# Designs tried in a protein design run: peptides against a protein of PDB entry 2YKT. Part 211

Target 1, 231 residues: chain A of PDB entry 2YKT
Amino acid sequence: SRSEEMHRLTENVYKTIMEQFNPSLRNFIAMGKNYEKALAGVTYAAKGYFDALVKMGELASESQGSKELGDVLFQMAEVHRQIQNQLEEMLKSFHNELLTQLEQKVELDSRYLSAALKKYQTEQRSKGDALDKCQAELKKLRKKSQGSKNPQKYSDKELQYIDAISNKQGELENYVSDGYKTALTEERRRFCFLVEKQCAVAKNSAAYHSKGKELLAQKLPLWQQACADPS

## One batch from the design tools (peptide; made by RFdiffusion4, then SolubleMPNN)

Design b2_p27_3_s3 (from b2_p27_3, 12 letters changed)
Fold by OpenDDE base, seed 1:
Order: structure tokens, then C-alpha cells, then sequence
Structure b2_p27_3_s3 (fold): chain B 231 residues (1-231), chain A 27 residues (1-27)
């Protein structure tokens, strides 16, 4: 029946969220944490590299013929520090705005979806059982009427059962239809939440890249000419 | 179907909301 098919579709949506989306989201969060850890590692390793670069700049500054190159090396290290600060801000946002929030949502969602599905199934079954009961009663009444000497006696009751069945069928169909709409809305809401959080990450990433590009574009021509223009 | 039309409207509403959110994030 139409209601049975729509019921199946509704359950499949919940099943897809619980068995496909949520596990995939947990994996996405895990991969995000790995990515964050790797970037933090890059930041730490870069600090060591640019600290060593500063040391080379100090030596240049102490030299008689390369003093100006010391300033260049210091500027390179400073620009890197500023870029890394932007990266740290991006990572903080990545952690707090994406990973933490997604993690909180996915943990709460398992219980929520289970309860929502159970509620839907319980009510759907209740309405279905009530319909089946009414159909069974009509069938019994028709059998009784066929065996009766006065079938007209049961005509009014038969009409009442037919009307009741029609109403219950309509209620069931509407309930299942609304259930399907609700399930699809729940699915879409989860994807939208992911997209919105990822957009925030993308914005912060763009800010990081823009700042880096700006700083390097400003200084790189100066650094490239440093060796060609000795003091 | 009436249901499909309702779902299409819902999809359009979500797309509009997402677009508004994008504009906010891009500003």
C-alpha cells in the first residue's frame, strides 16, 4: 500500500542517518582531529626551523659584510611567526567551531534518533493496528450479515465501519507522510549543519591564507633584492 | 504530488537559508 511504502521509506531515512551518516560523521571528526594534530605538529616543527633561522640572522648581524642580511633573515622569521599565529587562530576555530560542535551533536544524536524512530514506529503501529481491527470487525459484520435473515439490520453498522476505516486509513497515510517529511527534514538539517560549520572553517582558512599572501607579497621583493644590493 | 511539492518548497527554503548564511560568512 501507499502507507506501507512510505513507512518503509521513512524507516530507511532514519536507518541511513543512524547507520551511514552518523558513523561517517564520527570518522570525519576523527580525521579532523588527526589533521589538527598534524598541523599543530607542523607549527611546532616550524618554530624550531625559524628559531634556527634567527640564529643565522644573528650571525649575519655580527658580520662586517653581511649585516643587512641579518635584518632580512629576522624579517623572514617574523613574517613566519605572524603566519603561524594566523594558523593557530584557524586551528582554534577548527577545533571549537567544527570538531567540538560536531562531536557534541553526533553523541546526542544517537539517543535522539533512536527515540524519534521509536516514537514514530509506536504511533504508526498503533494506528495500523487500529485500522486492522476495524477492518477485521467489518469483515466479521459482513459474514454475520450474509448469514442473517435480515441483512438490512446490519447496514447502518456496515456504513459506520466503512467510514471509520476510511478515516483511519486517511489518518495513517497522513501520519506516515508527515513522518517521512520529518525524517527528510532531520537528514537535511544534519547536512546543513555540517555545511555551515565547514563554511566557517573555510572562512577562517581563507583569512589565514590571505594574511600569509599579503605578508609574503609585501616582503618577498625586498628579500629577493637583498643579495644584489650589498651595503 | 502535493507531498513532492511540499518537499520542494522545503528544499527551496533550506537553499535560501544556506545562501543567506553564505552571504553572512562571505561579508
Amino acid sequence: as target 1 above (231 residues)
Amino acid sequence: SSFEEEMKKLEEEYEEELEERRKELEA
Scores: peptide ipSAE 0.015, ipTM 0.331, DockQ to the pose 0.053
Fold by OpenDDE base, seed 4:
Structure b2_p27_3_s3 (fold): chain B 231 residues (1-231), chain A 27 residues (1-27)
Amino acid sequence: as target 1 above (231 residues)
Amino acid sequence: SSFEEEMKKLEEEYEEELEERRKELEA
């Protein structure tokens, strides 16, 4: 029946979230943490490299003929520092706005969805059982009417059962329909949350790239000219 | 079906909401 098929679809939505979406989301979070760790490693390694560059700048500044190149080397290191600061801000956002929030939700979601599904199943079954009972009673009444010398005395009661069955059928269909809409809403909400959080990360990533591009574009022409313009 | 129409409406509402949120993030 339509209601049975819709019931199956509803259960499948919950099942898909619990068995496919949530595990995949956990993996996504794990991969994100791995990526964060790698970027932190890059940050540390980069600091060592540019600290060494600063040392080269100090040596240039101590020379008589290359003092201005010392300033250039310092500027190169400083621009890196500023870019790195922007990266760190992006990473903080990545951690706090994406990973942490997703982790908190996915941790609680298994129990929530299990309870929601169970509630739906219980109520769906209750309504189904009530419908089945009314149908069974109507069948019994019809059998009794067939054996009676005065079948007309049961006609009003038969109509009452027919109406009750119709009402219960409609109620069941509406409940299952609403259940399906609710399940789809739950699924969509989870995807939307992921997309929104990823968009926030993307915005911060764009800011990182933009700042880096801006700083390098500003300074690179000066650095390129430094050796051509001896003091 | 009436159900399909209702679901379509719901989907449209969600897309509109998502678009609004994107605009807010970019503003």
Scores: peptide ipSAE 0.011, ipTM 0.328, DockQ to the pose 0.052
Fold by OpenDDE base, seed 3:
Structure b2_p27_3_s3 (fold): chain B 231 residues (1-231), chain A 27 residues (1-27)
Amino acid sequence: as target 1 above (231 residues)
Amino acid sequence: SSFEEEMKKLEEEYEEELEERRKELEA
C-alpha cells in the first residue's frame, strides 16, 4: 500500500543516517584529527628549519662582506614566524569549531535517532493496529448480517465502521507522510551543519593563505635583490 | 547575504523535491 511504502522509506532515512551518515562522519572526524596532527608536525619541523636559518643569518652578520644578507635571513625567519602564528590560529579554529563540535553532535545523535525512530514506529504501529481492528470488526459484522433474518439491523453499524476505517486510513497516511518529511529534514539538517562548519574552516584557511601571500609579496622583491647590491 | 540567499534557494529546491516525492508515492 501507499502507506506501507512511505513507512518503509521513512525507516530507511533513519537507518541511512544511523548506519551510513554517522559512521562516515566519525571517519571524517578521525581523518580531520590525523590532518591536524600532520599539520602540527609540519609546524614543528619548520620551526627547526627556520631556527637553523637564523643561525646562518647570525654567521652572515658576523662577516665583513655579507652583513646585509644576515638581515635578509632574519627577515625570512620572521616572516615564517608570522605565517606560523596564523597557521596555529587556523588549527585552533579547525579543532574547536569543526572537530570538537562534530564529535559532540555525532556522539549524542545515535541515541536521539534511535529514540525518534522508536517513537515513530510505535505510533505508526498503534494507528495501523487500530485500522486493522476496525477492518476486522467490519468483516465480522458483515458475516453476522449475512446469517441474519434481518440484515437491515446492522446497516447503520456497517456505515459507522466504513467511516471509521476511512478516517483511520487518512490519519495513518498523514502521520506517515509527516514522518517522512521529518526524517528528510533531520537528514538535511545534519548535512547543513557539516557544510556550515566546513565553511568556517574555509574562511580561517583563506585568512591563513592571505596573510602568507601578503607577507611574502611584501618582502620577496627585497630578498631577490639582496645579492646584487653588496655593501 | 548572498550566502543566505543561496541557502534559501537550496531550501526551496529541497521542498519542491520533497513535494515531488510525495506525489510519486500517491500515484
Scores: peptide ipSAE 0.016, ipTM 0.328, DockQ to the pose 0.022; fails the geometry check
Fold by OpenDDE base, seed 5:
Parts: sequence; structure tokens; C-alpha cells
Structure b2_p27_3_s3 (fold): chain B 231 residues (1-231), chain A 27 residues (1-27)
Amino acid sequence: as target 1 above (231 residues)
Amino acid sequence: SSFEEEMKKLEEEYEEELEERRKELEA
């Protein structure tokens, strides 16, 4: 029946969220944590490199013929420090606004979806059983009427059962239809949340890259000329 | 945007529903 098909579709949506989406989201979070750790590692390694560059700048500043190049090397290290600070801010946002929030939601969602599915199944079954009962009673009544000397006696009751069956069928169909819409909305909400959080990450990443580009573009011409202008 | 407002509303509703169901499961 149409109702049975829609019921199956509804259960499949919940099943897909529970068995496919949520496990995949947990994996996504895990991969995000790995990515965060790797970027933190890059930051640490970069610090060592540019600290060493500062030491080269100190040596240049102590020289008689290369003092001005010391300032250039210090500026290079300072610009890098500013870029790294922006990266650290982006990483904090990535952790707090994406990973933590997704982790909290996915943990709560497993319990929620299980309860929601059980509630839907229980009510769907209850309505189905009530319909089946009315259909069975109508069948019994028709059997009694066929064996009766006065079938007209059961006509009003038969009409009442037919009406009751029609109403219960409509209620079941509406309930399952609404259940399907609800399930689809639940699925869409989860994808939309992921998209929105990823958009926030993208904005923060864009800001990081823009700041780095601006700082380097501003200073690079000066640095490139430093060796051409002997003091 | 109208979309952002709708999404914010849906998120709030979802969080409220999650909290309610959590309380029901813990009782």
C-alpha cells in the first residue's frame, strides 16, 4: 500500500542518518582533529625556522657592511610571526566553532534519533493495529449478516465500520506522510548545519590567507631591493 | 539573509528538541 511504502521510506531515512551520516560525521571530526594537529605541528616547525632567521639577522646587525640587512631579516621574521598568529586564531576557531560543536551534536543525536524512530514506529504500529482490528470486525459482521435471516439489521453497523475504516486509513496515511516529511527535514537540517559550519571555517581561512598576502605584498618589494642598495 | 534566519531557527528548534529528548532519556 501507499502507506506501507511511505513507512518504509521513513524508516530508511532514519536508518541512513543513524548508520551512514552519523558514523561518517564522526570520521569527519576525527580527520579534522588530525588536520588541526598537523597544522599545529607546522606552526611549531615554522617558529624554529624563523627563530633561526632572527639569529641570522642578529649576525648581520653586528657586521660592518651588512647592518641594514639585519633589519630586513628581522622584518621577514616579524611578518611571519604575524601570519602565524593569524593561523593560530584560525585554528582556535576551527576547534571551537566546528569540531567541538559537531562532536557535541553527533553524540546527542544518536540518542535523539533512536528515541524519535521508536516513537514513530510505536505510533505507526498502533494506528495500523487499530485499522486492522476494524477491518477484522467488519469481516466478522459481514459473515454474520450473510448467515442471518434479517441482513438489514446489520446494515447500519456495516456502514459505521466502513466509515471508521476510511477514517483510520486516512489518519494512518497522514501520520506516515507527516513522519516522512519530518524525517527528511531532520536529514536536511544535519547537512545544512555541516555546510554552515564549514562556511564559517572557509571565511576564517579566507581572512588568514588575505592577511598573509597583504603583509607579504607590502614588504616584499622592500626586501627585494635591500641587496641592490649598498649602504 | 532569509535563508540564514531560517537555518538559525531550525538550529534552535533542533537544539531544544535534543535537550528535551535527553531529559526524557535520563528520567
Scores: peptide ipSAE 0.017, ipTM 0.428, DockQ to the pose 0.074

Design b2_p27_3_s4 (from b2_p27_3, 14 letters changed)
Fold by OpenDDE base, seed 4:
Structure b2_p27_3_s4 (fold): chain B 231 residues (1-231), chain A 27 residues (1-27)
Amino acid sequence: as target 1 above (231 residues)
Amino acid sequence: SSFSEEAAKLEKEYEEELAKRREEAKA
């Protein structure tokens, strides 16, 4: 029936969220944590490299013939520090605004969706059983009427059951239809949340890249000329 | 199938409702 088919679709939406979307989202969070860890590793390794560069700048500053190159090396390290600070801000946002929030939601969602599906199934079955009962009672009434010497005695009750069946059928169809819309809304809400959180990450990443580009573009010409003037 | 048409209709109604809610939220 139309209602049975729509019921199956509704259940399939909930199953898709629970069995496909949520596990995939957990994997996405895990991959995000791995990416964060790798970036933290890059940050740590870069710090060691630029700390060593600062040491070279100190040696240049102590020399009689290369003192000005010491300032260049310090500027290179300082620009890196500023870029690194911007990366750390981006990583904090990535962790707090994306990963943590997704992790909190996905853990709560399994219980919520299971309860929502169970509620829908229980109510759908209740309405279906009530319809089936009315249909069965009508069939029993008709059988009694056919065996009776006075069939007209049952005519008013027959009309009442027919009307009740029609109303219960309409209620079931509407409930299943609304259930399907609700399920689709739940699915879309989860994708929208992911997109919105990823947009925040993209904005923060853009700020990181912009700041790095600006700082390097400003200083690089000066650094390139530093060795052209023999003292 | 009648089912595919109904699903498509429901999806369209849903998209229209979402579009309406987005416009109401901008307002």
Scores: peptide ipSAE 0.015, ipTM 0.357, DockQ to the pose 0.039; fails the geometry check
Fold by OpenDDE base, seed 2:
Structure b2_p27_3_s4 (fold): chain B 231 residues (1-231), chain A 27 residues (1-27)
Amino acid sequence: as target 1 above (231 residues)
Amino acid sequence: SSFSEEAAKLEKEYEEELAKRREEAKA
């Protein structure tokens, strides 16, 4: 029946969230943690490189002919430090606003969805069983009426069962339809949550890239001229 | 996805049939 098909669709939505979306989201979080760790590794390695650059700047500052280049090298290292600080802020946001929140949601969701699906299945079955019972009683009543010397005695009761079946059929269909809409809304809500959190990360990433570009654009022309100007 | 389109078609057909049944029940 159409109600049975809609019921299967509803169950399939819940199964898709539980068996495909949630495992994929857990994998996404794991890959995000790996990415965060790699970026933290880059940060650490970069610090070592620019600390070494500062040492080169110190040597230039002690030289008789390259003193001004020492200041340039110090500025390069300082700009890099500022860029790196911005990266660290982005990483904190990535961790706190995306990874942690997704991890909390996915962990809670497994229990919630299981309970929601069970509740839906229980109530759907209860309504289905009640309908089947009324249909069975009507069939029994009709058999009694056919064997009776006075079939008119059962006419009112037959009408009552027909009305009850119609009402229960309508209630079941409405319940399954609402269940399907609810399931689709639950699925959409999960994707929306992911998109919203990824948007926050994207904004913070854009801020990191913009700040880095601004800092370098401000200083790079000066650094490029430093070797061309005969002291 | 083909599944989403099929689901949307089924939902629309279901709503149309429900509407038809509601009209028939009022008659």
Scores: peptide ipSAE 0.005, ipTM 0.309, DockQ to the pose 0.018; fails the geometry check
Fold by OpenDDE base, seed 3:
Structure b2_p27_3_s4 (fold): chain B 231 residues (1-231), chain A 27 residues (1-27)
Amino acid sequence: as target 1 above (231 residues)
Amino acid sequence: SSFSEEAAKLEKEYEEELAKRREEAKA
């Protein structure tokens, strides 16, 4: 029946969230943690590289013919330090606003969805059983009427059962339809939450890249001219 | 969205089938 097909679709939405979306989200969180670790590794490696650059700047400052290049090398290291501070701020936001919040939600969601599906199934079954019972009673009544010397005695009861069946069928169909809309809303809400959190990451990333571009664009022309000036 | 249109189409077909079954039950 159409009601049965809609019921199947409703159950499939809940199953898709539990069996496809939530496992995929757990994997997404794991990949995010790996990305965070790699960026932290970049931060650590960069510190060593630019500390070594500062040492080269010290040597230039002690030289007779390259003293001005020492200041350039120090400025390069300082600009990098500022860019790295912006990266660290972005990583903190990435961890606290995306990964932690997704991890908390996905852990609670399995229990919630299982309970929601069970509630829907229980009520759907209850309405279905009530419909089946009324249909069975109508069938019994019709059998009694056919065996009776006065079939008209049962006509009013037959009409009452027909009306009850029609009402219960309508209630079941409405309940299943509303259940499907609710399930789709639950799915959409989860995707929307992911999109919103990823938008926050994108904003933080844009701020990091903008600050880096600004600092480098300001200083790079000065650094490029340093070797053209005769000492 | 294409999905909302498909859902609306399914709902309309469902209402039409319900109406047909109600008429057949009164006959």
Scores: peptide ipSAE 0.000, ipTM 0.305, DockQ to the pose 0.015
Fold by OpenDDE base, seed 1:
Structure b2_p27_3_s4 (fold): chain B 231 residues (1-231), chain A 27 residues (1-27)
Amino acid sequence: as target 1 above (231 residues)
Amino acid sequence: SSFSEEAAKLEKEYEEELAKRREEAKA
């Protein structure tokens, strides 16, 4: 029936969230933590590299013929430090605004969705059973009427059961339809939350890249000129 | 979190509904 098909669709939405979305989201969080760790590793490795660059700048500053290049090397290291500070801020936001919040939600969501699905299933079954009962009673009444010497005695009751079946069928169809809309809304809400959190990460990433580009674009011509100028 | 509160509310409502239906089935 139409109601049975829509019921299966509704259950499939909940099952898809529980069995596919939530496990995939847990994996996404795990991959995010790995990415965070790798970026922290980049920051650490970069510090070592630019500390070594500072040492080269110190040597240049101590030289008689390359003193001005010492300042250039120090500026290069300082610009990188500022870029790394922006990266660290982005990573804090990535951890606090995306990973932590997703982790909290995915843990709570399994219980919520299980309860929501069970509530839906229980009510759907209750309405279905009530419909089946009315259909069974109508069938019994019809059998009794066929075996009776006075079939007309049961005509009014037959009409009442037909009306009750029609009403219960309509109620079941409406309930399942609303259940399906609710399930789709629950699914959409989860994807929307992910998109919104990822948008926040994207904004922070854009700010990081923009600041890095700005700082490098400002200083790079000066550094290039320092190499071209004879001392 | 608002989500935890909603989940807890839904669980409570479900348990209450199950209890009610169990009582109705015994009656």
Scores: peptide ipSAE 0.008, ipTM 0.423, DockQ to the pose 0.059

Design b2_p27_4_s1 (from b2_p27_4, 15 letters changed)
Fold by OpenDDE base, seed 5:
Structure b2_p27_4_s1 (fold): chain B 231 residues (1-231), chain A 27 residues (1-27)
Amino acid sequence: as target 1 above (231 residues)
Amino acid sequence: SMQEERKKKQEEYRKEVEEERKEFESS
């Protein structure tokens, strides 16, 4: 029946969230943590490299003929430090605003969805059973009427059961339809939350890249001329 | 009655879902 099909669809939405979406989201969070760790590792490695560059700048500053290049090397290291600070800020946001929040949501969601599905199933079954009961009683009444010397005696009661069946069927169909809409809304909400959080990450990432581009664009021409114009 | 037990169970699940929803939304 239409109601049975919609019921299956509704259950499948909940099952898809619980069995596909949530596990995939947990994996996404895990991969995010790995990515964060790798970027933190890059930051650490970069610090070592630019600390070594500072040392080269110190040596240049101590030289007789390359003193001005010391300042250039220091500026290069400082600009990189500023870029790395922006990366650290982005990573902090990535952790706190995406990973932590997703982790909290996905942990609570399993219980919530299980309860929601159970509620829906219980109510759906209750309405279905009530419909089946009325249909069974109508069938019994019709059988009794066929065996009766006066079938008209049961006509009013038959009409009452027909009306009750029609009403209960409509109620069941509406309930299942609303259940399906609710389930789809629950699914959409989860995807929307993910998209919104990723938009925040994208904004933070854009800010990091923009700052780096600006700093380098400002200084790079100066650095490129430093060897051509010894002071 | 069987109907009363079903109603009770439905109300229990309704409360459970509402509580879990509040927790989920507040997190």
Scores: peptide ipSAE 0.013, ipTM 0.303, DockQ to the pose 0.337
Fold by OpenDDE base, seed 1:
Structure b2_p27_4_s1 (fold): chain B 231 residues (1-231), chain A 27 residues (1-27)
Amino acid sequence: as target 1 above (231 residues)
Amino acid sequence: SMQEERKKKQEEYRKEVEEERKEFESS
């Protein structure tokens, strides 16, 4: 029936969230933590590289003919430090606003969804059983009426069962329909939350890239001219 | 002289970078 199909679809939505979405989200969080660790590693490696650049700047400053280039090399290292600080801020936001919040939610979600699914299944079954009972009683009544010398005695009761079946069928269909809408809303809410948190990460990443671009754009012309104009 | 002031700024910067390195290694 239409109600049985919609019931199956509803259960499948909950199962998809519990068995596919939530495990995939846990994996996403794990991959995010790995990415964060790798970026921290890049930060450390970059520090070593620019510390070595500072050493080259010291040597330039000690030279007779390249002293002004020492300042340029120091400025390059300083700009990198500022860019790196912005990256660290982005990483903190990535951790606190995305990973931690997703991790907290996914752990609570399994219990919530299991309870929600069980509640839906219990009520759906209750309504289904009540409908089946009324249908069975109507069949019994009709059999009794066919064997009776006075079939009209059962007509009013037959009408009452027909009306009760119609009402219970409608209630079951409405309940399953609402259950399906609720399940889809629960699924959508989870994806929306992920999108919103990823948007926050994207904003912070954009700020990092913008700051780096601005700092480099400001200084790069000066650095490019340094070799052409010995002072 | 301008060269002496430049040298002082370079040495200050070198010290700052080295302090930041030590702080990172100690953390």
Scores: peptide ipSAE 0.017, ipTM 0.320, DockQ to the pose 0.006
Fold by OpenDDE base, seed 4:
Structure b2_p27_4_s1 (fold): chain B 231 residues (1-231), chain A 27 residues (1-27)
Amino acid sequence: as target 1 above (231 residues)
Amino acid sequence: SMQEERKKKQEEYRKEVEEERKEFESS
């Protein structure tokens, strides 16, 4: 029936969230933590590289003929420090605004969804059982009428059961339809939350890249000219 | 096919949910 099909669809939405979405989200969080760790590793490795660059700048500053190139090398290291600070800010946001919040949500969700599904199933079954009972009683009444010498005796009661079946069928269909809408809304809300948190990360990432581009664009022409100018 | 009918119904209800969401956000 239409109601049975819609019921199956509703249950499948809840099952998809619990069995597919939530496990996938946990994996996404885990991969995010790995990515964060790798970026922190990049930060550390970059520090070592640019500290070594500073050392080269010190040597240039101690030379008689390359002193000005020492300042250039120091500026390169300083620009990197500024870019790195922006990366660290982005990583903090990535952790606090995405990973932590997603982790909190996914851990609370399993119990909530189980309860919501159970509530829906209980009420759906109750309405279905009430409908089935009325249908069964109508069938019994029709059998009695067919075997009776006076079938007209049962006509009014037959109409009452037909009306009751129609009403209960409508109630069941509406309930299952609303249940399906609710389930789809729950699914959408979870995806929307993910998208919103990812947008925050994207914004912070854009700020990091923009700042880096600006700093490098400002200084790079100066650095490129440094070797062409006589000391 | 039965799968196409299910997909069609799912899309219809998805649209209804989206309309309800828009109404809620506009209120």
Scores: peptide ipSAE 0.000, ipTM 0.267, DockQ to the pose 0.048
Fold by OpenDDE base, seed 2:
Structure b2_p27_4_s1 (fold): chain B 231 residues (1-231), chain A 27 residues (1-27)
Amino acid sequence: as target 1 above (231 residues)
Amino acid sequence: SMQEERKKKQEEYRKEVEEERKEFESS
């Protein structure tokens, strides 16, 4: 029946969230933590590289013929330090605003969805059983009427059962339809939350890239001329 | 089932990413 098909679809939405979406989200969080760790590793490795660049700048500053190149090398290291500070701020946001919040939500969600599905199943079954009972009583009444010498005695009661069956069928169909819409809304809400958190990450990433671009655009022309214009 | 195939692909992808991570850390 249409109600049975829609019931199966509703249960499948909840099962898809619990068995596919939530495990995939846990994996996404784990991959995010791995990415965060790798970026922290890049930060540490970059510090060593630019500390070594500062040492080259010190040697240039101590030279007789390359003193001005010492200042250029120090500026290169300082610009990188500023870019690195922006990266650390972005990583802090990535951890606190994305990973932690997703982790908290996914752990609470399994219990919530299980309870929501059980509530839906219990009420759907209750309405279905009530409908089946009315249909069974109508069938018993019709059998009694066919065996009776006065079938008209049961006509009013037959009409009452037909009306009750129609009403209960309509209530079941509406309940299952609303249940399906609710399940789809729950699924959509979870994807929307992920998209919104990724938008926050993208905004913070854009700020990091913008600051880096600005700093490099200001200094790069000066650095490119440093060897051509010996002072 | 379609769900089992999806779970299998997810586990394969997780293993590939973990292998790439180990290669990167050993490199």
Scores: peptide ipSAE 0.000, ipTM 0.302, DockQ to the pose 0.016

